Peptides against a protein of PDB entry 6B4J. Designs and how they scored, part 191

Target 1, 315 residues: chain A of PDB entry 6B4J
Amino acid sequence: DITMQWYQQLQDASMQCVLTFEGLTNSKDSQAKKIKMDLQKAATIPVSQISTIAGSKLKEIFDKIHSLLSGKPVQSGGRSVSVTLNPQGLDFVQYKLAEKFVKQGEEEVASHHEAAFPIAVVASGIWELHPRVGDLILAHLHKKCPYSVPFYPTFKEGMALEDYQRMLGYQVKDSKVEQQDNFLKRMSGMIRLYAAIIQLRWPYGNRQEIHPHGLNHGWRWLAQILNMEPLSDVTATLLFDFLEVCGNALMKQYQVQFWKMLILIKEDYFPRIEAITSSGQMGSFIRLKQFLEKCLQHKDIPVPKGFLTSSFWRS

## One batch from the design tools (peptide; made by RFdiffusion4, then SolubleMPNN)

Design b1_p24_6_s2 (from b1_p24_6, 11 letters changed)
Fold by OpenDDE base, seed 4:
Structure b1_p24_6_s2 (fold): chain B 315 residues (1-315), chain A 24 residues (1-24)
Amino acid sequence: as target 1 above (315 residues)
Amino acid sequence: KRKEELEKIRKELEKSLEELLKEE
């Protein structure tokens, strides 16, 4: 399976990255610990500062992240920080940065869907300049949300139930599994972030180049989802999230083919989702149904709320 | 007739997916 090979390759790359900077993370030296913390803050704080307020601020954040990844000193916490402070600094920063982007999907986007777009455009722009960060974003995303690949983890013989739950993306603490609503909220945030990344380009970069992970991956994702048996609650939820965020872009890109796919979803895939939907899970199903019906009726997918406009970049 | 049309669409999507995977 090519998809699973791709998944595994990204996970392997991520693991190798962790091994590469293990010396920095496990160091007992006080100076090394300080450097680690400074680098971690320098990598993560700018991402947390991403907001929908002003394009100029977003540009500053982007420039800061890019500078850090380029080996230039940046100001963080009142100190000058550079990846050159440690031989493993760059790998560490790339990993932590990628992790933070995914975490913003999991937390910020989950709570505020509009936040997907400013986060995604920065992530996309950084990915264009630093492909390793992009690979690590995918690795983190895939691990936390296997549905972003997409694949459904399977229970294997001898596997503990808790481990299986974690593979499915659930958080398990003190033998208590995460509530379904919280789980879906986190998954939704990550899928929405991904759907935003694949359609956005940093406006101040070389836009003549091909998107490093563009809408073709969105098409792939949909095609793969449709070739899979639906999972109760999850499929309806995430399919809606994905289409709400990138459906308009996919419509523009694939035109007639997109509408054919949408019809296939409505007429062929929907009954399969319905068949596995319990009475308590009808909310997600109904939401998806209403969305598809509206889109098919109007022959249009609305631009998602929070989509960045020219006015945003002039602010 | 509608089922046949849907099957055609499915096959087209599968083909498109295969093409995308080959290009990557």
Scores: peptide ipSAE 0.256, ipTM 0.827, DockQ to the pose 0.732
Fold by OpenDDE base, seed 3:
Structure b1_p24_6_s2 (fold): chain B 315 residues (1-315), chain A 24 residues (1-24)
Amino acid sequence: as target 1 above (315 residues)
Amino acid sequence: KRKEELEKIRKELEKSLEELLKEE
């Protein structure tokens, strides 16, 4: 399975990255610990500062992240920080940065869907300049949200139930599994972030180049999802999230093909979702239904709320 | 028929992905 090979390759790369900077992370030296913490803060704080307020601020954040990844010193916590402070600094920062982007999907976007766009445009822009960060974003995303691949993890003989639950993307703490609503909320955030990344380009970069992970991957994701048996509640939720965020972009890109796909979703796939939807899961089902019906009726998918406009970039 | 068509699309896209991986 090519998809699973891709998944595994990214995971392996991520693991190798961790091994590469293990010296930094495992060091007992006080100076190394200080450097690690400084680098971690420098990598993650700017991402946390991403907001929907002003394009100028977003540019500043982008420039700071890019500068850090480029080996330039940046100010963080009142200190000058550079990846050159340690031979493993760059790998560490790339990993932590990628992790933080995904975490923002999991947390910030999950709670505030509109936050997907400013986070995604920065992530996309950084990915364009730093491909390794992009690969690591995918690795983190895939691990936390296998549905972003997409694949459905299977229970294997001898596997602990908790491990299986974690593979499915659930958080398990103190032998307590995460509630379904919280699980879906986190998954939604990550899918929404992904859907935003694949369609957005940093406006101040070389936009003539091909998107490093563009809408073709969105089309792939959609096709693969539709070719899989639906999962109760999960499929309806994430399919809606995906289409709400990138449906407009897909419509513009694939035009007639997109509409054929949407009809296929409504006529063929949706009944399959319905068949596995319980009365307690009708919320996600109804939401998807209404969305599909509206889009098909109007022959349009609206631009998602929070989409970055020209006015945003002038602010 | 529709599933078959979708599967075809999926396979085509997977092939494309494979090609992308070869370029890396």
Scores: peptide ipSAE 0.195, ipTM 0.798, DockQ to the pose 0.217
Fold by OpenDDE base, seed 1:
Structure b1_p24_6_s2 (fold): chain B 315 residues (1-315), chain A 24 residues (1-24)
Amino acid sequence: as target 1 above (315 residues)
Amino acid sequence: KRKEELEKIRKELEKSLEELLKEE
């Protein structure tokens, strides 16, 4: 399966990255520990500062991240920090930065859906300039949210239930599995972030270049989902999240073909979702139903709330 | 007729997926 091969390749690349900077992370040297912490903060704090407030602030954050990845010194925590402070510094920063973007999906976007867009446009812009960061974003995303690939992990004989739950993306702490609502909330945040990334370009970059991971991946994702059996509650939730965020962009890009796909979802795939939906899961089902019906009736997919406009960039 | 139309759409979508996967 080509999709699973792609998934595995990204995971292998991520694992290789971790091995590359293992010396930095496992060092007992006080100076190395200090450098690690400084680099970690320099990589993650700017991402946490991303907000919907002003385009000018977003540009400053982008420039800081790009400077760090380019080997330039940046100010972090009142100190000058550079990836050149350690031979494994760049790999470590790329990994931690990518991890932080995905964490913002599962935390910030999960709680505030509109936050997907400013985070995504920075991630897309950084990905364009630093492809390895993009690959690591995918690796982290796929590991935390296999539905972003998409695939559904299967239970294997002899596997512990907790391990299977973790593979599905659930958090398991102290032998307690995450509640379904919290799980879906995190998955939703990550899918929404992904859906935003594939459609957004950093406005101050070279727009003549092809998007490193563009809308064609959105089309691929939908096609793959439709070729899979629906999963209870999960499929309805994430399909809605995906279409709400990138449906307008897909409509503009694929036009008639998009509408054919949407009809297929409504008339062929949606009944299959309904068949596996319990009374306790009707919320996600109803949201998807209403969205599909509204879009088909109006022959339009609305621009998602929080989509960045020209006025934002003049702010 | 509607079933045939849906099947046609499904086949078109599958073809599109195959084309995308070849480009990757």
Scores: peptide ipSAE 0.238, ipTM 0.819, DockQ to the pose 0.712
Fold by OpenDDE base, seed 5:
Structure b1_p24_6_s2 (fold): chain B 315 residues (1-315), chain A 24 residues (1-24)
Amino acid sequence: as target 1 above (315 residues)
Amino acid sequence: KRKEELEKIRKELEKSLEELLKEE
């Protein structure tokens, strides 16, 4: 399975990255610990500062992240921080930065869907300049949300139930599995972030270059989802999230082909979702239904709420 | 007739997926 091979390759690369900076992370030296913490803050704080407030602020954040990744000193916590402070500093920062982007999907976007767009445009721009960060974003995303690949993890003989639940993306703490609503909320946030990344380009970059992970991957994602048996509640939820965020972009890109896909979803795939939807899970199903019906009726998919406009970039 | 049309769409989609997977 080519998709699973891709998944595994990204996971392996991520694992290798972790191994590369183990010297920094496992050091008992006080100075090394300080450097680690400074680098971690420098990598993650700018991402947490991303907001929908002003394009100028977003540019400042982008420039700071890019400067850090380029080996330039940046101010963080009142200190000058550089990846050159440690031989493993760059690998560590790239990993932590990527992790933080995904975490913002999991937390911030999950709670505030509109936050997907400013986070995504920064992530996309950084990915364009720093491909390794992009690969690590995918690795983190895929690990936390296998549905972003997409694949549905299967229970294997001899596997502990908790391990299976974690593979599915559930958080398990103290032998307590995460509530379904919280799980879906986190998954939704990550899918929405992903759907935003694949359609957005940093406006101050070289626009002549191809998007490093563009809408073709969105098309792939949909195609793969449709080629899979639906999972109860999850498929309906995430399919809606994905289409709400990137459906307009896909419509513009793929035109008639997109509408054929949408018809296929409504007429062929939707009954399969319905067949596995319990009475208690009808909310996500109904939401998807209403969205599809509205889009097909109007022959249009609206621009998602929170989409960055020219006005945003002038602020 | 509608079923046949849907099957055609499905086949087209599958073909497009195969092409995308080859590029990866």
Scores: peptide ipSAE 0.273, ipTM 0.834, DockQ to the pose 0.630; fails the geometry check

Design b1_p24_6_s3 (from b1_p24_6, 10 letters changed)
Fold by OpenDDE base, seed 2:
Structure b1_p24_6_s3 (fold): chain B 315 residues (1-315), chain A 24 residues (1-24)
Amino acid sequence: as target 1 above (315 residues)
Amino acid sequence: ERRKELEEIRKELEEELEKLEAEE
């Protein structure tokens, strides 16, 4: 399975990255600990500052992240911080930065769907300049949300139930599994972030270059989902999230082929979702139904709410 | 006729998926 091979390669690369900077993370030296914390803050705070407020602020954040990844000193917490402060500093920062982008999908986008776009455009722009960060974003995303690959983790013989639940993306704390609503909310945020990343380009970069992880991956994702049996509540939720965020872009890119796919979803795949949908899960089902029907009726996919406009970049 | 059309669409999607996977 090529998809699973790709998944595993990314996970292996992520694990190798962790091993590379373990000296920094496991150091008992006070100076090393200080450097670690400074680098962690320098990597993560700018991402937390991403907002829909102003394009100029977003550019400042981007420039700061890029400067840090380029080995330049940046101001963080009133101190000058550089990845050159430790031999493992760059690897550590790349990993933590990627982790933070995914975490913003999991938390911020989950609560505020419009936040996907400013986060995604920064992530896409950084990915273009720093491919390793992009690979690590995928690795973190895939680990937290296997549905972003997509694949459905399988229960293996001898596996603990809790471990299986974690593989499915559930948080398990003190032997208590996460509530389904919270789980779906987090998964939705991550899928929405991913759907935004694959369609957005940093406007101040070289637009003549090919997107490092573009809309072709969106098409692949849909094709793969349609080749899988639907999961109760999960498929309806995430398929809606994905199409709401990147459906317009896919429509523009693939045109007639996109509409054929959408018809296939409505007429062939949707009944399969319906067949596994319980009365308690009708919310996600109805939302997907209404979306598909509206899009097919109007022969249009709306631009998602929160999509970045020219006016945003002039602010 | 509609079933045939759906099968054709499915086939096209599968072919596109295979193409994309081969390019990666």
Scores: peptide ipSAE 0.078, ipTM 0.752, DockQ to the pose 0.722
Fold by OpenDDE base, seed 1:
Structure b1_p24_6_s3 (fold): chain B 315 residues (1-315), chain A 24 residues (1-24)
Amino acid sequence: as target 1 above (315 residues)
Amino acid sequence: ERRKELEEIRKELEEELEKLEAEE
């Protein structure tokens, strides 16, 4: 399976990255520990500062992240920090930065769907300039949300239930599995972030370049989902999240083909979702139903709430 | 007729998926 090979390649690259900076992470030296902490803060704090407030602030954050990744010193926590402070500094920062973007998906976007767009446009812009960060974003995303690949992890003989639950993306703490609503909320946030990334370009970059991970991956994702048996509650939830965020962009890009796909979803795939939907999961089902019906009736998919406008960039 | 139409759409999607996979 080509999709699974791609998944595994990204995971292998991520693991290799971790091994590369293991010396920095495992160092007992006080200076190395300080450098590690400073680099971690420099990589993650700017991402946490991303907001929907002003385009100018977003540009400052982008410039800071790009400067750090470019080997330039940046101010963080009142200190001058550079990836050149340690030979493994760049790999470490790239990994932690990518991890933080995905964390913002599962936390911030999960709670505030509109936050997907400013986070995604920064992530896309950084990915364009630093492709390794993009690969690591995918690796982190895929590991936390296998549905973003998409694939459904399978239970293997001899596997502990908790390990299977973790593979599915559930958090398990103190032998307690995460509640389904919290799980779906986190998965939704990550899918929404991904759907935003694939459609957004940093406006101050070289727009002549091809998007490093563009809307074609959105089309691929939908095609793969439609070729899979639906998973109870999960498929209805994430399909809605994906279409709500990037459906308008896909409609504009693929035109007639997009509408054919949407009809296929409504008439062929949706009944399969219905067949596996329990009464307790009707909320996600109804939401998807209403969305599909509205879009087909109006022959339009609305621009998602929180989509960045020209006025945002002038602020 | 509608069933045939749906099968055609499915086939078209599969073909596009194969193209995308070949580009990766």
Scores: peptide ipSAE 0.094, ipTM 0.760, DockQ to the pose 0.766
Fold by OpenDDE base, seed 4:
Structure b1_p24_6_s3 (fold): chain B 315 residues (1-315), chain A 24 residues (1-24)
Amino acid sequence: as target 1 above (315 residues)
Amino acid sequence: ERRKELEEIRKELEEELEKLEAEE
């Protein structure tokens, strides 16, 4: 399975990255600890500062992240910080940065769907310049949200239930599994972020180049999802999230093929989703249904709320 | 007839998936 091979390759790369900077992370030296913390802050704080307020601020954040990844000193916490402070600094920063992007999907986008776009455009732009960060974003995303691959993790013989739950993307703390609503909320945020990344390009970059992980991956994702048996509540939720965020872009790109896909979802896939949907889970199904019916009726998918406009970039 | 049409659409999607996977 090529998809699973891709998944595994990304996970392996991520693991190798962690091993590469293990010396930095496990150091007991006070200076090394300080450097680690400074680098971690330098990598993560700018991402947390991403907002929908102004394009100029977003550009500043982008430039800061890019500068850091380029080996230039940046100001963080009142100190000059550079990845050159430690031989493992760059790998560490790339990993933590990628982790933070995914975390913003998991947390910020989960709570504020519109936040997907400014985060995604920065992530996309950084990915163009720093492909390794992109790979690590995927690795983190895939690990936290296997549905972004997509695949549904299976229970294997000898596996602990908690481990299986974690593989499914649930948080398990003190033998307590995360509530379904919280789980779906986090998954939604990550899928929305992903859907935004694949369609957005940093406007100040070389836009003539091919997107490093573009809409073709969105089409792939949909095709793969539709070729899979639906998962209760999850499929309906995430399919809606995905289409709401990138459906307009996919429509523009794939045109007639896109509409054929939507018809397939409505007429063939919906019954399959419905068949596994309990009465308590009908909300996600109904939401998807209403969305698709509206889109098919109007022969249009709206531009998602929060999509960055020219006015944003002029601010 | 509609079923046949849906099967054709499914086939097209699968072909596109295979194409995309081959390009990756």
Scores: peptide ipSAE 0.107, ipTM 0.767, DockQ to the pose 0.736
Fold by OpenDDE base, seed 3:
Structure b1_p24_6_s3 (fold): chain B 315 residues (1-315), chain A 24 residues (1-24)
Amino acid sequence: as target 1 above (315 residues)
Amino acid sequence: ERRKELEEIRKELEEELEKLEAEE
């Protein structure tokens, strides 16, 4: 399976990255610990500062992240920080930065769906300039949300139940599995972020270059989802999230083919979702239903709320 | 008739998926 090979390759690359900076992370030296903490803050704080407030502020954040990744000193926590402070600094920062982007999907976007767009446009822009960060974003995303690949992890013989639950994307703490609503909320945030990344380009970059992970991957994702049996509650939730965020972009890009796909979803796939939907899961099902019906009726997918406009970039 | 149409759409999607996989 090519998709699973791709998944595994990204995971292997991510694991190798961790091994490359193990010296920095495992060091008992006080200076190395300080450097690690400074680099971690420098990588993650700018991402946490991303907001929908002003395009100019977003540009400043982007420039700071790019500068850090380029080996330039940046101000963080009142100190000058550079990846050159340690031979493993760049690998560490790339990994932590990618992790933080995915975490913002998991947390910030999960709570505030509109936040997907400013986070995604920065992530996309950084990915263009730093492909390794992009690969690491995918690796982190796939690990936390296998549905972003997409695939459904299977229980293997001899596997602990908790490990299986973690593979499915659930958080398990103190032998307590995460509540379904919280799980779906986090998965939704990550899918929404992904759906935003694949359609957005940093406006101040070289737009003549091909998107490093563009809408073709959105098409692939949908095709793969539709070729899979639906998963209770998960499929309805994430399919809605995905289409709400990138459906308009896919419609514009693929036109007639997109509508054929949407008809297939409504007429063939949706009944299959319905068949596995329990009474307690009707919320996600109904939301998807209403969305599909509205889109097909109006022959349009609305621009998602929070989409970055020209006025945003002028602010 | 509708079933045939849906089957055709499914086939088209599968072909597009194969194409995308071949390009990677």
Scores: peptide ipSAE 0.098, ipTM 0.761, DockQ to the pose 0.703

